# Designs tried in a protein design run: peptides against a protein of PDB entry 5EIB. Part 102

Target 1, 366 residues: chain A of PDB entry 5EIB
Amino acid sequence: VDLEPGTMDSVRSGPFGQIFRPDNFVFGQSGAGNNWAKGHYTEGAELVDSVLDVVRKESESCDCLQGFQLTHSLGGGTGSGMGTLLISKIREEYPDRIMNTFSVMPSPKVSDTVVEPYNATLSVHQLVENTDETYCIDNEALYDICFRTLKLTTPTYGDLNHLVSATMSGVTTCLRFPGQLNADLRKLAVNMVPFPRLHFFMPGFAPLTSRGSQQYRALTVPELTQQMFDSKNMMAACDPRHGRYLTVAAIFRGRMSMKEVDEQMLNVQNKNSSYFVEWIPNNVKTAVCDIPPRGLKMSATFIGNSTAIQELFKRISEQFTAMFRRKAFLHWYTGEGMDEMEFTEAESNMNDLVSEYQQYQDATAD
Target 2, 366 residues: chain A of PDB entry 5EIB as posed
Amino acid sequence: VDLEPGTMDSVRSGPFGQIFRPDNFVFGQSGAGNNWAKGHYTEGAELVDSVLDVVRKESESCDCLQGFQLTHSLGGGTGSGMGTLLISKIREEYPDRIMNTFSVMPSPKVSDTVVEPYNATLSVHQLVENTDETYSIDNEALYDICFRTLKLTTPTYGDLNHLVSATMSGVTTCLRFPGQLNADLRKLAVNMVPFPRLHFFMPGFAPLTSRGSQQYRALTVPELTQQMFDSKNMMAACDPRHGRYLTVAAIFRGRMSMKEVDEQMLNVQNKNSSYFVEWIPNNVKTAVCDIPPRGLKMSATFIGNSTAIQELFKRISEQFTAMFRRKAFLHWYTGEGMDEMEFTEAESNMNDLVSEYQQYQDATAD

## One batch from the design tools (peptide; made by RFdiffusion4, then SolubleMPNN)

Design b2_p14_6_s3 (from b2_p14_6, 6 letters changed)
Fold by OpenDDE base, seed 3:
Structure b2_p14_6_s3 (fold): chain B 366 residues (1-366), chain A 14 residues (1-14)
Amino acid sequence: as target 1 above (366 residues)
Amino acid sequence: MVTRKPLPGPEIRL
């Protein structure tokens, strides 16, 4: 789905474009112009019914519908505005189904779009209420991984999207292959989300290796375990050492010893025990899938529900507040039928979410 | 050829 036709041509011309049904390419002509309100109230609202018709048809064809997965950006107008409209409409029609998102967070380091903090804040407000699971993928963290870890001198959206695709493949492993842990979206939510509003995850992937070092790196369970808990491998721009993990899932892929995985996962928990809440017993879950990702012998994917995710929301809130106090660019949103009150409600709900994460960070066992 | 779109944002000189 897009409000621009050129994105559909890029998908169709891609190496996997033929896996999608031609009739499932729903697109507009005008785009959202980086305006959440165009995505949510005007251009996106004109297209939403055509998307819902496709969603219904695909849902009816499922033997067992678990839920929905949306991949979108929060800085643009289409992914943010129309994406959150679709989430709301799907939630209304399918209230008993899991809503999962891969939400790309904007960063001023990778985009000069001045209104991204508005689009992100308005989107997070919708995600807090209408999603069950949200993977926070920060363009800043992706860029830093590409530059610092992968040694790419000039990162591209293709290089960032490679990391996103590796992570998406990792977190969905248990859904696509036989396994016991997190075999469905609902079991993932039960294991990862102790409180309904605290459903924002820090994803991570291992191995992250530069092209020049790949031939010299031995992929081992200890190395994967150490790397996936390293702050520099988080795909959200927050330091897990500045917060506490509520819950963690680790998904290993490839031929390895389950015993060695359990030993290394216990060792990393014990070494980092100060970064876990003590009042959630058995809050680390581990899965092993014998099928490696394409081009790797083994991998590990990390999913962290951490109170450190508040650093990401604080960054967006600070940028939002800096513009909103001056009413900068608001006329572009109100001109599309938004109320100024929706900005203040979205800011308030994001600040409440930050306060909730802080409360659980500071909570001790009685 | 996957046309790698360059990032539009400033080169973060690390």
Scores: peptide ipSAE 0.012, ipTM 0.458, DockQ to the pose 0.016
Fold by OpenDDE base, seed 2:
Structure b2_p14_6_s3 (fold): chain B 366 residues (1-366), chain A 14 residues (1-14)
Amino acid sequence: as target 1 above (366 residues)
Amino acid sequence: MVTRKPLPGPEIRL
């Protein structure tokens, strides 16, 4: 789905364009112009019914529909505005199904689009209410990984998207392959989300490899485990040491010893015990899949529900507040039928979410 | 129209 035809043509002409049904390419002509309101109330609203017809058809063809996975950006107009409209409409029609998102957070290091903090704040408001699980994929963190860790002097969207693809492949492993821990989307939510609003995850991946760097290094379970818990491997620009883990999932891929995985996961948890909440017992889940990712012998994917995720929302809120106090660019949104109150409500809900994460960070076991 | 300046390199290769 896109409001721009050129994106769809790029997908269709791409190396995997033939895996999608032609009838499942739904697109507009005008684009959203990086405006959430165009995505949500105008251009996106004209296209949404055609998307829902495809969603219904594909849902009816499923033997067992668990839920939905949306991949979108929060800085753009289409991914943010139309993406959140689709989430709302799908949630209304399928209230008993899991809504999962891969939400790409904007960064000034990656895009010069001045209105991204508005689009992100308006999107986060919708995600708080209408999703069950949201993987926060932060372009700030992806850029920093490419530049600092992968030593890419000029990161490209190809480099960032490689990290996104590796992470998405990792977190969906248990859904796609038979493993010792068959997780469905609902079981993941039950294990990862202790409180309904606190469903924003920081993903991480090990080993970090660029498309050009064949790491010939023999990866070990201890090295993978250590890298997964390193703040430099987080796909969200948050330091886990500034917060507490509510819940963690680790997904190992490749041929390895379950015993060694369990020992290393216990060791890393014990070494980092001060960074976990004490009042959630057994808050670390481990899965192993014998099928490695393409081009790697072994990998590990991390999913953290941490109160440190508030650093990401604070960054967006600070940028939002700086523009909103000046009413900068608001006429582009109000001209598409939005009220200024929707901005204030979205800011308030995101600040409430930050306060909730802080409350649970400071909570002691009584 | 706020023009997105993309990072250098090819767009979304799926």
Scores: peptide ipSAE 0.012, ipTM 0.514, DockQ to the pose 0.017
Fold by OpenDDE base, seed 5:
Structure b2_p14_6_s3 (fold): chain B 366 residues (1-366), chain A 14 residues (1-14)
Amino acid sequence: as target 1 above (366 residues)
Amino acid sequence: MVTRKPLPGPEIRL
C-alpha cells in the first residue's frame, strides 16, 4: 500500500515483485507529502476502504487468522498517517486479532524532513491505543550500526533496509518454522507484554560484522549471545543499561547445542541481573530454530521489552515540543482538518507512556 | 539521506 504509484511500480519491478498478488497493490496518486494528516484524514481516508477490501479477502482466505503485521515508517505521511488509520480500521473490524507492527522511528541523521517529530508523535499516540506488539526499528540506531559497527562511511537506505529485513526475519522465525516459543502472535504478546500499554520492543540482531572483519569472526553461541545483548546491536537507539528489562525473547537460528544456548543465556542474565526486573519470574524466553538465515551458519535475534525504550520516546518528545511551542508547520496539519488539541493529546499520551515505563523501572519486589 | 538510487553495491552479507 502507498499513496504514491511509483513505490508500487518499484516493488513490482523488483526481484520479489512477483510474490505479491497484482490485485493486492493498492495505491493513490497524490502522496501524503510527509504530512500525517494527509495520510490519516484526507488522501489516506479516500484509499482506506479499497485496502480494507483486500484485507478482508486475504483474511477470509486464512485457515486460522492470528492477526495482522504492518510495516511502516513513522516519519513519513503515508506510513504514519495512513498506516495508523489502517491499524484503527482493522482493530475496529477484528478486535480479537493481534495487531503487530514494525514501526520505523525517524532520525535527523537519516532524514531532513522537519515535520517527522509531529508524524512520529501522532503515530505513537495511535500505536499505544491500537497495537498489541510494536517493534521499534529506529533509524538513529540503524544509521549508527551501519556507520560504527558495519564501518559504512555513507549508509544508504539499502543498508538500513538490510538490517530491517534481517531483524524482521529473526523476530518472525517462530511464526514461520516449527518451534515451542512464541509459535503464534498471541503467545508472543503473552510472553512479552506484562502491561497492555508497554508493548514497544527493542529488537536486536547478531551477528553484525563489518565486511573487513567477516573473515576473522567466529560464529559461536557465546559470541552471538554476547553481541545480542550489546547496546550497539539494538535496533532502537536506547541503552538497556539505563533501564530494566520487563521481558526478553532470544531466537537462535542454525545448528547449535540447546544446552550451550541455555548455559550462555543463563550466564548473560546473571551478568546483567541488575538490568532485569526482579518481580517478573522467568521473564527471559529462548527459542532455537535449526534453520539458519540465508548466508549465515547461525544467528541470534533479540526482542526486549525494556524501560530504556523511554529514551527513544523522550528524543521524539523533545523534538516535538521544540516545534510545537512555536506552532511551526502546524498549519499544514490544521489545513487538513486537524485540531491543535490532537497534538496536545498525542504529546500527553507519549509523556504518560514515558512515565509508566519509569514507574516500572523504579518498582521493586515487595 | 540522499535517496541515491540503490547503487548496485555488493549485497551486504550479514
Scores: peptide ipSAE 0.008, ipTM 0.451, DockQ to the pose 0.016
Fold by OpenDDE base, seed 4:
Structure b2_p14_6_s3 (fold): chain B 366 residues (1-366), chain A 14 residues (1-14)
Amino acid sequence: as target 1 above (366 residues)
Amino acid sequence: MVTRKPLPGPEIRL
């Protein structure tokens, strides 16, 4: 789905364009112009029914529909505005189905689009209410990984999207291969989401290796485990040491000893015990899939529900507040039918989410 | 609206 045809043509002409049904390419002509309101109330609202018709058709063709998976950006107008409109409409029609998202967070390191904090704040407000599971994929973290860890002097969107694709492949491993922990979306939600609003995940991937170091790196279970818990390997720009893990899932891929995985996972938990909540027993889940990712002998994918995710929301809120206090660019949103009140409600709900994460961070067992 | 400095590579317009 897109509000511009050119993106769809790029997907269709791509190496995998033929795996998608032609009738499932739904697109507009005008685009959202990086405006959440155009995505949500105007251009996106004109297109949403045609997307819902495709969603219904594909849902009816499923023997057992678990839920929906959306991949979108929160900085753009289409992914943010139309994406959150679609989430709302799908949730209204399918209330008993899991809503899962891969939400790409904007960063000033990656984009000069001044209104991205508005689009992100308005989107987070919708995601808090209308999703069950949200993977926070932060362009700031992706850029920092590309620059610092991968040693890319000038990261590209291709480099960032490679990390996104590796992460998405990792977190969906249990859904794609039989006999794994979290083999369905609902079971993932039950294991990862202790409180309904606290469904924002910090994903991570290992190995992350620069091209020059690949030939010298052993891929071992201890190294994968250590890197998976390293803040530098998180796809969200948060330090887990500034918060507490509510829940963790670790997905190992490749031929390895399950015993060695369990020993290393126990060791890393014990070393990091101060960064876990004490009142959620057995809050770390581990899965091992014998099938490695393409081009690697082994990998580990991390899913963290951590109170440190509030650092990401605080960053967006600070950027939002700096512009909103000056009413900068608001006329582009109000001109599409938005009220200024929707901005204040979205800011309030995101600040409430931050406060809720902080409350559970400071909570003791007694 | 403010033009992205596109990172080098295809702008995946999301």
Scores: peptide ipSAE 0.019, ipTM 0.554, DockQ to the pose 0.018

Design b2_p14_6_s4 (from b2_p14_6, 7 letters changed)
Fold by OpenDDE base, seed 5:
Structure b2_p14_6_s4 (fold): chain B 366 residues (1-366), chain A 14 residues (1-14)
Amino acid sequence: as target 1 above (366 residues)
Amino acid sequence: MVTRKPLPGPAIKL
């Protein structure tokens, strides 16, 4: 789905374009112009019914529909505005199904789009209410990984999207291969989401290795475990040491000892025990899939529900507040039928979410 | 609204 035809042509002409049915390419002509309101109330609203018709048809063809997975950006107009409209409409029609998202958070290091804080805040407001699971994929973190860890002097969207694809492949491993932990979206939600609003995940991937270091790196269970819990391997720009883990899932891929995995996972929990809440027993879950990712002997993927995710929301809120106090660019949104109240409600709900994460960070077992 | 055009760069196959 896109509000621009050129994106669909790029997908169709790409190496995977033939995987998708031609009739499942739904697209507009005008685009959203990086405006959430165009995505949500105008251009996106004109296209949403055509998307829902495809969603219904594909849902009816499922033997066992678990839910939906959306991949979108929160900085743009289409992914943010139309993506959240689509989430809302799907939730209305399928209230008993899991809504899962891969939400790409904006960064000033990656994009010059000045209105990204508005689009992100308006999107987060919708995601808090209408999703069950959201993987926070932060362009800030992806850029920093590419530059600092991968030693890429000029990170491209191709480089960032490679990290996104590796992460998505990792977190969906249990859904694609039988006999694993979190084998369905609902089991993932039950294991990862202790409180309904606190469903924003910090994903991480290991190994992350620069091209120059690939030849010298051992792929071992201890190294994968250590890297997976390193803040530098997180796909969200948050330091886990500034918060507490509510829940964790670790997905190992490749031929390895389950015993060695369990020993290393126990060691990393014990070493980092101060960064876990004590009042959620058995809050770390581990899965091992014998099928490695393409091009690797083994990998580990991290899913963290951490109160440190508030750092990401605070960053967006600070940028939002700085613009909104000046009413900068607001007329581009109000001209599409939005009220200033929707901005205030979205800011409030995101600040409430930050306060909720802080409350559970400070909570003790007593 | 200034869309930063995707920086044209070769997709690094990892």
Scores: peptide ipSAE 0.008, ipTM 0.457, DockQ to the pose 0.017
Fold by OpenDDE base, seed 3:
Structure b2_p14_6_s4 (fold): chain B 366 residues (1-366), chain A 14 residues (1-14)
Amino acid sequence: as target 1 above (366 residues)
Amino acid sequence: MVTRKPLPGPAIKL
């Protein structure tokens, strides 16, 4: 789905274009122009029914529909505005199904689009209410991983998207291979989401290795375990040491000892015990899949529900507030039928989410 | 509106 035709042509001509039905390519002509309101109330609203007809048709063809997975950006107009409209409409029609998202957070290091904080704040407001599970993929963190860890002097969208694809492949491993922990979206939600609004995940991937170091790196369970808990491997731009883990899932892939995995997971949990909440028992879950990702002998994927994710929301809120106090660019949103009150409500709900994460960070077992 | 200055597109590994 896109509000521009050129994206669909790129997907169709790509190496996987043939796996999608031609009728499932739904697209507009005008684009959202990086405006959430165009995505949500005008251009996106004209296209949403055609998308819902495809969603219905594909849902009816499922033997057992678990839920929906959306991949979108929060800085753009289409992914943010139309993506959140689509989430709302699917949630209304399928209230008993899991809504899962891979939400790409904007960064000034990656994009010069000045209105991204508005689009992100308006999107987060919708995601808080209408999703069950949201993987926060922060372009800030992806850029920093590419530059610092992968030693890419000039990161590209291809380099960032490679990290995204590795992470998406990792977190979906349990859904694609039978007999794993979190084998369905609902089991993942039950294990990862202790409170309905606190469903924003910090993903991480190991191994992250620069091209020059790949030949010299032993892939071991201890090294994977240590790296997946390193703040430098988090794909959300927050330090897990500044918060507490509510829940964690670790997905190992490749031929390894389950005993060694359990020993290393226990060791990392014990070393980092101060960074876990004490009042959620057995809040670390581990899965092992014998099938490695393509080109690796083994990998580990991290899913953290951490109160440190409030740092990401605070960054967006600060950028939002700096523009909103000046009423900068608001006329482009109000001209598409938005009220200024919708901005204030979205800002308030995101600040409430930050306060909720802080409350659970400061909560004791007593 | 502020036009996307994309990061350089994926270097298509030819």
Scores: peptide ipSAE 0.022, ipTM 0.549, DockQ to the pose 0.015
Fold by OpenDDE base, seed 1:
Structure b2_p14_6_s4 (fold): chain B 366 residues (1-366), chain A 14 residues (1-14)
Amino acid sequence: as target 1 above (366 residues)
Amino acid sequence: MVTRKPLPGPAIKL
């Protein structure tokens, strides 16, 4: 789905364009112009029914519909505005199904789009209410991984999207291979989301290795486990040492000893015990899939529900507030039929979310 | 993840 035809043509002409049905390419002509309100109230609202017709048709063809997975950006107008409109409409029609998102967070290190803080804040407001689980994929963290860890002098969107694709492949492993922990979207939500609003995940992937160091690095269970818990491997730009893990899932892939995995997971949890809440018993879950990702002998994928994710929301809120106090660019949104009150409601709800994460960070076992 | 050949894509302008 897109409001621009050019992105759809790129997907269709790409190496995997043939895996999608031609009739499932739904697109507009005008685009959203990086405006959330165009995506949500005008251009996106004209296209949403055509997307819902495809969603219904594909849902009816499922033997067992678990839920939906949306991949979108929060900085752009289509992914943010139309993406959140689609989430709302799908939630209204399928209230008993899991809504999962892969949400790409904007960063001024990656994009010069001045209105991204508005689009992100308005999107987060919708995601808090209408999703069951959201993977926070931060373009700032992806850039820093490419530059610092992978030693890419000039990171590209292709390099960032490669990290995203590996992470998405990792977190969906349990859904794609039978007999794993969190084998369905509902079990994942039950294990990862202790409080309904606190459903924003910090993903991570191991191994992350520069080309120059690849020949000197062994791929071992201890090294994967250590790297997976390293703050530099988080794909959200927050330090887990500044917060506490509510829940963690680790997905190992490849031929390895389950005993060695359990020993290393216990060791890393004990070593980092101060960064876990003590009042959620058995809050670390581990899965092992014998099938490695393509081109690796083994990997580990991390899913963290951490109170440190508030650093990401604080960054967006600070940028939002700096513009909104001046009413900068607001006329582009109000001109599409949006109310100024929706900005204040979205800012308030995101600040409430930050306060909720802080409350659970400071909570002790009574 | 070993970054293979830089994937085709625009350079991120800082």
Scores: peptide ipSAE 0.009, ipTM 0.488, DockQ to the pose 0.015; fails the geometry check
Fold by OpenDDE base, seed 4:
Structure b2_p14_6_s4 (fold): chain B 366 residues (1-366), chain A 14 residues (1-14)
Amino acid sequence: as target 1 above (366 residues)
Amino acid sequence: MVTRKPLPGPAIKL
């Protein structure tokens, strides 16, 4: 789905364009112009019914519908505005299905689009209410990984999208291959989401290594485990050491010893015990899939539900507030039928979410 | 290892 035709042509002409049904390419002509309101109330609202018709048709063709997964950006008008409209409409029609998102958070290091904090805040407000699971894929973190860890002098969207694709492949491993942990979307939610609003995940991937260092690095279970829990490997720009883990899932891929994985996972938990809540027993889950990702002997993917995710929301809120207090660019949104009150409600709900994460961070066992 | 040379695509601002 896109509000611009050129994106669909790029997907269709791509190396995997033929895996998608032609009738499942739903697109507009005008685009959203990086405006959430165009995505949500105007251009996106004109297209949403055509998307819902495809969603219904594909849902009816499923032997067992678990739920939905959306991949979208929160900085752009289509992914943010139309994406959250679709989530709302799908949630209304399928209230008993899991809503999962891969939500790309904007960063001023990656984009010069001044209104991205508005689009992101308005989107987070919708995601808090209408999703069950949200993978926070932060362009800030992806850029920093590309530059600092991968040693890319000039990161590109292609480099960032490579990290996104590796992460998405990692977190979906348990859904695509036989395994004991998180074999379905609902089981993932039950294991990862202790409180309904606290469903924002920090993904991480290992191994991340610069080309110059590849030849000197052996892939081992200890190195994967250590790198997976390193703050520099988080795909969300927050430090887990500034918060507490509510829940963790680790997905190892490749031929390795289960015993060695369990030993290393126990060691990393014990070493980092101060960064876990003590009142959620057995809050770390581990899976091993014997099938490695393409081009790797082994990998590990991290999913963290941590109160440190509030750093990401605070960053967006600070950027939002800096513009909103001056009413900068608001006429582009109000001209599409939005009220200034909707901005205030979205800011309030995101600040409430930050306060909820802080409350559970400060909570002690009685 | 997940390492690519810079891929062709939109340049990210430094």
Scores: peptide ipSAE 0.012, ipTM 0.499, DockQ to the pose 0.015; fails the geometry check

